# Peptides against a protein of PDB entry 4N78, part 147

Target 1, 186 residues: chain A of PDB entry 4N78
Amino acid sequence: HFQVICRLLGYQGIAVVMEELLKVVKSLLQGTILQYVKTLMEVMPKICRLPRHEYGSPGILEFFHHQLKDIVEYAELKTVCFQNLREVGNAILFCLLIEQSLSLEEVCDLLHAAPFQNILPRVHVKEGERLDAKMKRLESKYAPLHLVPLIERLGTPQQIAIAREGDLLTKERLCCGLSMFEVILT
Target 2, 155 residues: chain B of PDB entry 4N78
Amino acid sequence: MAELQMLLEEEIPGGRRALFDSYTNLERVADYCENNYIQSADKQRALEETKAYTTQSLASVAYLINTLANNVLQMLDIQASQLRRMESSINHISQTVDIHKEKVARREIGILTTNKNTSRTHKIIAPANLERPVRYIRKPIDYTILDDIGHGVKW

## One batch from the design tools (peptide; made by RFdiffusion4, then SolubleMPNN)

Design b2_p18_3_s3 (from b2_p18_3, 7 letters changed)
Fold by OpenDDE base, seed 3:
Structure b2_p18_3_s3 (fold): chain B 186 residues (1-186), chain C 155 residues (1-155), chain A 18 residues (1-18)
Amino acid sequence: as target 1 above (186 residues)
Amino acid sequence: as target 2 above (155 residues)
Amino acid sequence: LEKEKEETVAFFQKLLAE
């Protein structure tokens, strides 16, 4: 699903969606969540002593549950605050998954474009074969597919310019060194 | 453009008129040949004359049709060439617009990006939470997937 | 001779029918 979304939206659409999500997250964090957190901080027990270890894990849990009973039973916390936190979490996950999907699409594009851009894979050299000879054969095989040189030879100046720009755009991808998710987390 | 105009306005209409006139003339020739054969004492001579006129008329019509057909074909070729040029121009504009849109889109998304810290030194503290955005470790693009596509070398 | 005449006439008639 995320892959389809990435294909449908493209870079611009993804940017718009992510920006809007960031706005929503900011609004939730600075608004409702902040207010609830402030309120919770005010009502938090000032002194919460560690129960004796002798009570075991269940007893310790019950102790803390009792200390926080009023907070946990606060209806608005469950219905509003936790819901908003869920929305924030979903937004973050959405951004992460979109970035991952986009990266996959970009890698696929790079792979598909490689034969046309004189990007050759490293040939696995079997014992006794010369790497250089294999690479030369490979280069010769794919030489007719090199788009930019082909257009430079046969195309109009305008076509050459478009081909060069297209080639550059094809080579430059976010996955090569950029991350969106890190920005979202800041 | 001048050639196309000549074909459309002069050569093709002229050829069509000539063909129409030829039709009228053929009718006259046929009537003449029929009357000549009936009135002639030497029917063999009259028949030979009719054959001669028939051959001449056929040749003339064939010539007119061939000339007209060639002119029409030439006209169509010129028009096809013009359409191809127009298509090329439209495609160029379309591609230019697409490239521009892509550049704008990339700028917009670029604002939402930061450089991946490639610094080897910081121990990727495995985020305790498994769901840490798997820093897209550039998996080396395995180009072997292309080996079976097209004229790829079967390794 | 009459056959040739008929063929010739038929040819002209065909031309006129087109």
Scores: peptide ipSAE 0.025, ipTM 0.647, DockQ to the pose 0.004
Fold by OpenDDE base, seed 1:
Structure b2_p18_3_s3 (fold): chain B 186 residues (1-186), chain C 155 residues (1-155), chain A 18 residues (1-18)
Amino acid sequence: as target 1 above (186 residues)
Amino acid sequence: as target 2 above (155 residues)
Amino acid sequence: LEKEKEETVAFFQKLLAE
């Protein structure tokens, strides 16, 4: 599903969606969540001492439950605050998944374009074969597929310009060194 | 453009008119030849003259048709070439627009990106104080302490 | 071909003049 979304939206659509999600997240964090956190901080017991270990796990749990009874029983916390936190979480997950899907698509595009851009895969050299000889053979094999040099030889100046720009756009992808998710987390 | 215009406005219409005129003339020639043959005392001469006129007329019509056909073909070739050029131009414009849109899109999404933190392999500075490997003296677990706990089934 | 054209035209003109 995310792959399809990436294909449909493209870079521009993804950017718009991400920006809107960031706005929503910011609004949730600065609005409702912040208010609840402030309220919770105000009602938080000032002194919460660790009960004696002798009370065992059930006793300790009851102790904390008693101290936090007002907070735990706060209905609005469960319904509104947790829902907003869930929405934030979903937004973050969405951003992560969309970035991952986009990265995969970009990698696929790069791989498909590679033969046309003089990008050769590293060939596993079997023991005894000269790496250089294999690479030269590969280069010679794919040389006719090099699009930009081909167009530079046969094309009009306008075609050459477009080909170069297209080649550059094909090579420059986000997956090569950029992360959106890191920006979202900050 | 001038050549195409000349073909469309002058040469092809002119050729069509010439062909039409030739048709009317051929009819007159045919009538003349028929009458001449009937009225002539020397029928053989009249026949030879008719044959000559027929051959000439056929050659003329063939020439007119060929010329007209060639002009039409030339016109079509020019038009086809123009269409191809137009298509190429449209494609170039389309590609330019697409590239521009893509650049804009990339700038927009680029604002939402940061450089991947190359995890500087923090040189795990081995703490200089190699904690002396506390010789884990494996004290043999003396299981005899458990001998008094539980009714083991005496085999 | 041009000579043939001229001859043909001349021929037709003569025929029309008669």
Scores: peptide ipSAE 0.029, ipTM 0.667, DockQ to the pose 0.004; fails the geometry check
Fold by OpenDDE base, seed 2:
Structure b2_p18_3_s3 (fold): chain B 186 residues (1-186), chain C 155 residues (1-155), chain A 18 residues (1-18)
Amino acid sequence: as target 1 above (186 residues)
Amino acid sequence: as target 2 above (155 residues)
Amino acid sequence: LEKEKEETVAFFQKLLAE
């Protein structure tokens, strides 16, 4: 599903969706969630000492449950605050998955374009074969597929300009060094 | 453009008219040849004259058809060339617009990105000193101390 | 054009002579 979304929206559509999601997340965090957190901080016991380890895990849990009973029983916290937190979480996950899907698509595009851009994969050299000889053979094999040089020889000046720009756009992808998700976490 | 106009307005219509006129003339020639053959005392001469007129007529029609056909073909070639030029221009504009749109889109998404932090794989240096597992001595937990905290049923 | 006409006439003359 995310791959389809990435293909459908493209860079522009993804940018718009991400911007809007960031706005929503910011609004939720700075608004409702912040208000609930402030209220919770006010109601939180001022002094909550760690019970003695002698009470064991169940006893410690029961102690904290008792200390936080009023907070846990706060109905609005469960219905509104936790729902908003879920929404934020979903938004973050959505952004992550979109970025991952986009990166995969970009990598595929780069791989598909590589033969046409004089980008040769590193070939595994079998034992006994010279790497240089294999690389030369590959270069020779793919040389006729180099699009920009081909158009430079056969095309009009306008076609050459378009081909160069297209080549540049094809080479430059976000997956090469940029992350959207890191910005979201920031 | 002048050549195409000349073909469309003058040469092709003129050729069509000439062909039509030729048809009418051929009918007259046929009638003439028939009458001449019937009335002539020298049938052989009349036949030879008819053959000559037939040859001339066929040649003229063939010439007119060929000329007209060539003019039509030339017209079509010129039109096809014009269409190809237009198509090329449209394609160029379309590609330019697409490239521009893509550049704009990339700028827009670019502002939402940061450089990937090459996470220095901090080799998690395993702490050398494996803290000896502190022997967990399970002392029985006396829960009776919690009896005073809850509104529970005073047994 | 005149040459083509002459050639065409010549062609038909040849056909009728056969």
Scores: peptide ipSAE 0.027, ipTM 0.662, DockQ to the pose 0.005; fails the geometry check
Fold by OpenDDE base, seed 4:
Structure b2_p18_3_s3 (fold): chain B 186 residues (1-186), chain C 155 residues (1-155), chain A 18 residues (1-18)
Amino acid sequence: as target 1 above (186 residues)
Amino acid sequence: as target 2 above (155 residues)
Amino acid sequence: LEKEKEETVAFFQKLLAE
């Protein structure tokens, strides 16, 4: 589903969606969630010491559950605050999945374009083969596929310009060094 | 353009008129030949004359049709060439617009991005060719564990 | 054009001679 969304929206659509999601997240964080957090901080037990380890994990859990019972049972916290947190979480996950899907698409595009852009795959050298000879052979094999040089030779000035720009756009992808998700976390 | 105009306005209409006139003339010739054959005492001579007229008439019509057909073909070729040029122009414009849109889109999404922190771990042996894009393949994370925690929207 | 006409005439003359 996310792959389809990425294909459908493209860079422009993804940007718009992410911007709107960021606005929503910001609104939730600075609004309702912040208010609840402040309230929770006020009602938090002032003195909550770590129980002795001898009580074991269940005993410790029960202790904290008892200390936080009033908070956990607060109806508004369960319904409104947690709902907003879920929304934020969903938004974050959505952004992550979109970025991942986009990265996959970009990688695929790069792979498909590579033969046409003088980007040679990593050659596995079998035992006994000279790396240089194999590379030269590979270069010779793909040389006719180099689009920009071909168009520079045969095309009009306008076609050459378009080809160069297209080549540049094809090479420059987000997956090469940029992350959207890091911006979202910040 | 001048050649196309001449074909459309002069040569093709002229050829059509010539064919029409030829049709009318052929009818007259046929009538003449028929009457001449009936009235002539020398039927063989009249027949030979009719054959001659028939040959001439057929040749003339064939010539007119051929000329007209060639002119029409030439016209179509010129038009096809014009259409190809137009198509090329449209394609060029379309590509230019698409490139521009893509650049704008990339700028917009670029604002939402930051540089990836390259973890120092893998000595990316800089392959000698600087032009190789560094591909980051993210391992798929299974988020199915979180399905029960969210608002239940299945993606 | 005149050559083509002559060739056409010749062709039809040949056909009628048969």
Scores: peptide ipSAE 0.032, ipTM 0.660, DockQ to the pose 0.005; fails the geometry check

Design b2_p18_3_s4 (from b2_p18_3, 6 letters changed)
Fold by OpenDDE base, seed 4:
Structure b2_p18_3_s4 (fold): chain B 186 residues (1-186), chain C 155 residues (1-155), chain A 18 residues (1-18)
Amino acid sequence: as target 1 above (186 residues)
Amino acid sequence: as target 2 above (155 residues)
Amino acid sequence: LEARKAETVAYYQELLAE
């Protein structure tokens, strides 16, 4: 599903969606969630020490349950605050999944474009094979597929310019060095 | 463009008119040949003349059809070439627009990005001061407290 | 990979500066 969304939206659509999600998250965090957090801080026990281990796990649990009883019983916390937190969480997860899907698509595009851009795969040299010979074979195999040099040789000036720009756009994908998710987490 | 215009406005219509006129003329020639054969005392000569006129008429029509066909083909070739040039121009414009749109889209998404922090494997500097092993006195966990809650086997 | 990363970052920075 996320792959389809990425394909449909493209860079521009993804950017718009991400911007709107960031606005929504910011609004939720600075608005309702902040107010609930402030309220919770006011009702939080000022002194909560770890009970003695002699009370056992049930006793310790009851102790903490009692200390947090007012918080747990706060009806609005469950109905409104947790819902808003879920929305924030879902938005963050959505952004993460979109970025992952986009990165996958970009990597696939880069891999598919590599033979046409003089990007050779790392060659595993088997025992007894010369690295240089294998590299030369690969270069020879893919040399006819190098698009930009081919167009530079045979194409019109306009075609050359378009080919160069297209090549640059193909190479410079976000997954190579940039992250949107890190911005969202900031 | 001048050649195409000449083909469309003069040569092809002219060729079509010539074919139409030739049809009318062929009918006249046929009537003449028929009458000549009926009226002639020398039927053999009349037949030979008819054959000659028929051959000439067929050759003329064939020539007119061939000329017209060639002109139509030439017209189509010129038009096809013009369409290809137009297609090429449109394609170049389309590609330029697409590249521009892509650049705009990349600017927009780029604003939402930051450099990937390569987590430098910070060498976990082992704190030099070995915290004195706090003598963790392993107090034996007396599990006997659990004996009363379940079907506990009393040892 | 690091060189390519740097190039990509530079490209997008230039694109944003325009």
Scores: peptide ipSAE 0.358, ipTM 0.799, DockQ to the pose 0.648
Fold by OpenDDE base, seed 2:
Structure b2_p18_3_s4 (fold): chain B 186 residues (1-186), chain C 155 residues (1-155), chain A 18 residues (1-18)
Amino acid sequence: as target 1 above (186 residues)
Amino acid sequence: as target 2 above (155 residues)
Amino acid sequence: LEARKAETVAYYQELLAE
């Protein structure tokens, strides 16, 4: 599903969606969630000592439940705050999944374009074969597919300019060095 | 442009008219040859004259057809060349626009990106000191200490 | 890979400066 969304929206569409999501997340974090966190901090017990281990796991749980009873019983936390946190979480996950899907698409595009751009895969050399000989064979095999040099030889000046720009756009994908998700985490 | 116009407006229509006129003339020649053969005392001479006219007429028609065909082919070649030039121009414009749109889109998404931090996989140095499993001594949990916490029924 | 990364970053930085 996310792959289809990425294909349909393209870079521009994805950018718009992510910008809007960031605005929503920012609004939720700086508004409602912040207010609830401040309120919760005020209601939190000033002194909460770690109960003795002798109480066991059930006793410790009951102790903390008692200490946090006022917080847990705060009805607005369940209805508003947790819902907002869920929305934030969903937005983050959505951004992550979109970025992953976009990266996969970009990688596929790069792989498909590689033979046309003089990018050769690392050849696994079987034992006994000379790496240099295999590389030379591959270079010779794919040399006729190099698009930009081909157009430079046969094309008009305008075609050459377009081919160079197209080649640059094909090479320079976001997945090569940039991350959107890291911006969201900041 | 001038050559194409001449072909379309003058040469091809003129060639078509000439061919129609030739057809009419051929019919007249045929009638003449038939009548001449019937009326002539020298049938051999009349036959030779008919053969000469037939050969001349066929050659003339062949020439007219060939000229017309060549003019039509030339016209089509010129038109095809013009269409190819137009197609090339449109393609160049389209590609330029697409590249520009892509650059704009990339600027927009680029604002939302930062450099990938190649986090050096810090070798999770396993803490050298294996925390010795503290022997879980099952001490009986005295729950009576919790009796004072909450709405517990004072026994 | 690092060189390609640097090129990509530089490209997008230039694009943003435009």
Scores: peptide ipSAE 0.360, ipTM 0.801, DockQ to the pose 0.664
Fold by OpenDDE base, seed 3:
Structure b2_p18_3_s4 (fold): chain B 186 residues (1-186), chain C 155 residues (1-155), chain A 18 residues (1-18)
Amino acid sequence: as target 1 above (186 residues)
Amino acid sequence: as target 2 above (155 residues)
Amino acid sequence: LEARKAETVAYYQELLAE
């Protein structure tokens, strides 16, 4: 689903969606969530010591439950605050998954474009074979596919310019060094 | 353009008219030859004349058809060339627009990006007041309570 | 990879500067 969304929206569409999500997240965080957090801080016990380990896990849990009883029983926390937090969480996850899907598509595009851009993979050399000979053979095999040099030889100046720009756009993908998700987390 | 216009407006229509007129003339020639053969006392001479007229008529029609065909082919070649030029121009414009749109899109998404960080360090903030160490008494944990849960091995 | 990363970062920085 996310792959389809990425393909459908493209860079511009993804950007718009993410910007809107960021706005929504910001509004939730600075609005309702902040107010609830402030209220919770006021109700939070000032001093909460670790209970004795002799109480065991159930006893310790009960202790903390008792200390936080007022918070846990706060009805608005469950109905409104947690819902908003879920929305924020969903937005973050959505952004993460979109970025991952986009990165996969970009990698695929880079791989598909590689033969046309004189980008050759490292070839596995069998025992007794010369790496240089194999590489030269591969270079010779893919040389006719080099698009920009081909157009530079046969194309008009306008075609050459477009080809160069297209080549640059093909090479410069976000996955090579940029992250959107890190921005969202900040 | 002048050549194409001449072909479309003068040469091809003229050739079509000439061919049509030739058809009418051929019918007249055929009638003449038939009548001449019937009326002539010298049938051999009349036949030879008919052969001559037939050859001449066929040659003239062949010439007209060939000329017209060549003109039509030339017209089509010129038109095809014009269409190719137009297509090329449209393609160039389209590609330029697409590249521009892509650049705009990349700028927009680029605003939402930062450099990938390979090292994520978390700053640990120590509490201002360190809790005093409370005497820790280790008690053995009895795991036997879990022996009857699942497929665990009874020891 | 580092070189490509640097190039990509530079490219997008240039785009943003325009």
Scores: peptide ipSAE 0.358, ipTM 0.801, DockQ to the pose 0.597
Fold by OpenDDE base, seed 5:
Order: sequence, then structure tokens, then C-alpha cells
Structure b2_p18_3_s4 (fold): chain B 186 residues (1-186), chain C 155 residues (1-155), chain A 18 residues (1-18)
Amino acid sequence: as target 1 above (186 residues)
Amino acid sequence: as target 2 above (155 residues)
Amino acid sequence: LEARKAETVAYYQELLAE
């Protein structure tokens, strides 16, 4: 599903969605969540000492329950605050999944473009075969597919310019060195 | 453009008119040949003359048709070439627009990106001294330390 | 992909600078 979304939206659509999600997250963090955090800080016990281990697990639980009674009983915490946190979490996960899907798409594009850009895969040489001979065969096989040199020989100046720009755009994909998710986490 | 215009406005219409006029002329020739054959005392000579006129007429019509056909073909070739040039121009514009849109899109997404931090893989330096495999001796876990914690049954 | 990292970063930096 995310792959389809990436294909449908493209770079521009993904950018718009990511920007809007960032705005939503920012709004949630600076608005509702911040307000709840402030409220929670006000109701937090000023002094909370570790109870003696002699009380056992039930006693310790009761102690903390008593100390945090006002927080636990705060109905809006369960309904609104946690819901907002879920929304933030979902937004983050969405961004992560979109980036992963985009990266996969970009890698696929790079792989598909490779034969046309004089990018040859590393061939595993079986015992007894010369690596150089295999590479030469591959080069010879794919030489007619080198798009930019082909257009440079046969095309008009305008076609050559477009081909070069297209080649550059094909090579320079985000997955090669950039991350969106790191920005979201900042 | 001048050649195409000449073909469309002068050569092809002219060829069509010439062919039509040829039809009228052929009718006259046919009438002449028929009358000449009927009136001539030398039927063989009249027949030979008719054959000559028929051959000439057929050659003329064939020439007119061939000329017209060639002009039409030439017209179509010129038009096809013009369409191909137009298509090429449209494609060029389309590609230019697409490249521009892609650049804009990349700028928009680019502002949302940062450099990937490649974590320097710390070379796991294998410790020089392989720790001798210490024989795992199963010591029973003494849970009595927990006997004083909670309301457990004191045995 | 990592080998092209520097080039990609430079490319996008240039795009952003335009």
C-alpha cells in the first residue's frame, strides 16, 4: 500500500504530505500534549520515595497507585492525551514507512536505469572464468544501451541537453545520501 | 511550405482538371475513330489509325494519372514530415516541463531531508587473549533470599 | 549507493540554493 502511495504521490506529493504531518505533529506537541504535560506536572507528587521492599509487589503497587491517584484518575489522560500520542505515533510510523517505500522505489529505478547508464553489476566469477572476460562481454552487451552517448551521437543539441538532465535526475536519488526520517525525529 | 502550397493549390487541382479534360478529349477521339472507320474505303488503314490514337490516348491518361499520383504522394510525405516535426517540438516542450516539475518536486522534498549519518562501524577488535571456555557449572539458584519478601509460606 | 552519497548531497544542496 505504501508503495502505491509513493508512486501515486511522487516526490511532490510525498513532500506535501510530510509537511502537513509535521505541522499536525507540531500542533499536537505544542498544543494538547504540552497542556496535558503541564497539568500532569502540577499534580505530580513533589516527594516520591521508593517504598521499602518489605511491602512486596502489591504494596509497592498500591503505594505508587496512591501517589499517582490523581494522574490515574484523570479521565482526559486516557481519552484525549493518549489518543493524541497515538496520532503522533501513527504519523511517525507513516513517515517511516513512506520513506522506506520511497527508498525501495528509488533503488528499483536505479537498478532499471543501470544498463542505460553504463553501470554494470559485479559478476560472480565461477572457478575457471576470467573476470575480465566476463566484464568485457557485459560491456559489449550493454554498450548499445548507453543512452547519453547514443543521443550525443545521433540527437539534436536539445535532445542531448534533455538526455543529460534526465540522466542526472535518474542518478541523483534521495536514497543515495539523504534521509527524511531523521528530520522528523529532530 | 511553398512546395506544399503549390501542390495543394496548383499541381493537384490542375492535374485533376487535366484528367477531366482528357476524358472529354478521349470521347472526341473515339467518335472520330468510329466515323473514320465507317467512312473509309481502306478499313485496314482506318484500323491502324485507330490503334495509334488509342495507344496515344492511353499513354496520355497513364501519364496524367501517374503525375497526379506522384503529386499526391509528395503532398502526403510533406504533411507527414511536418507532423513529425510538430510532434518532436511538442515532445521537447513536454519533456522540458516534466524536468522542470521534477526539479520543483525535488526542491520541495529536499527541504525535508538531511544527510544520512553513517554510523562509523567500530571495528570489533577481537581480544588478543581468547578467554578460556569456563566450564559452565550449574549452581542451583538459591531463592531463599526472596523468602523475606512478601507473604510467602515460611517452610 | 554510499559511493554516490557525496554527489547526491551536493546535487540537492545546489538545487536548494537555486
Scores: peptide ipSAE 0.363, ipTM 0.804, DockQ to the pose 0.670

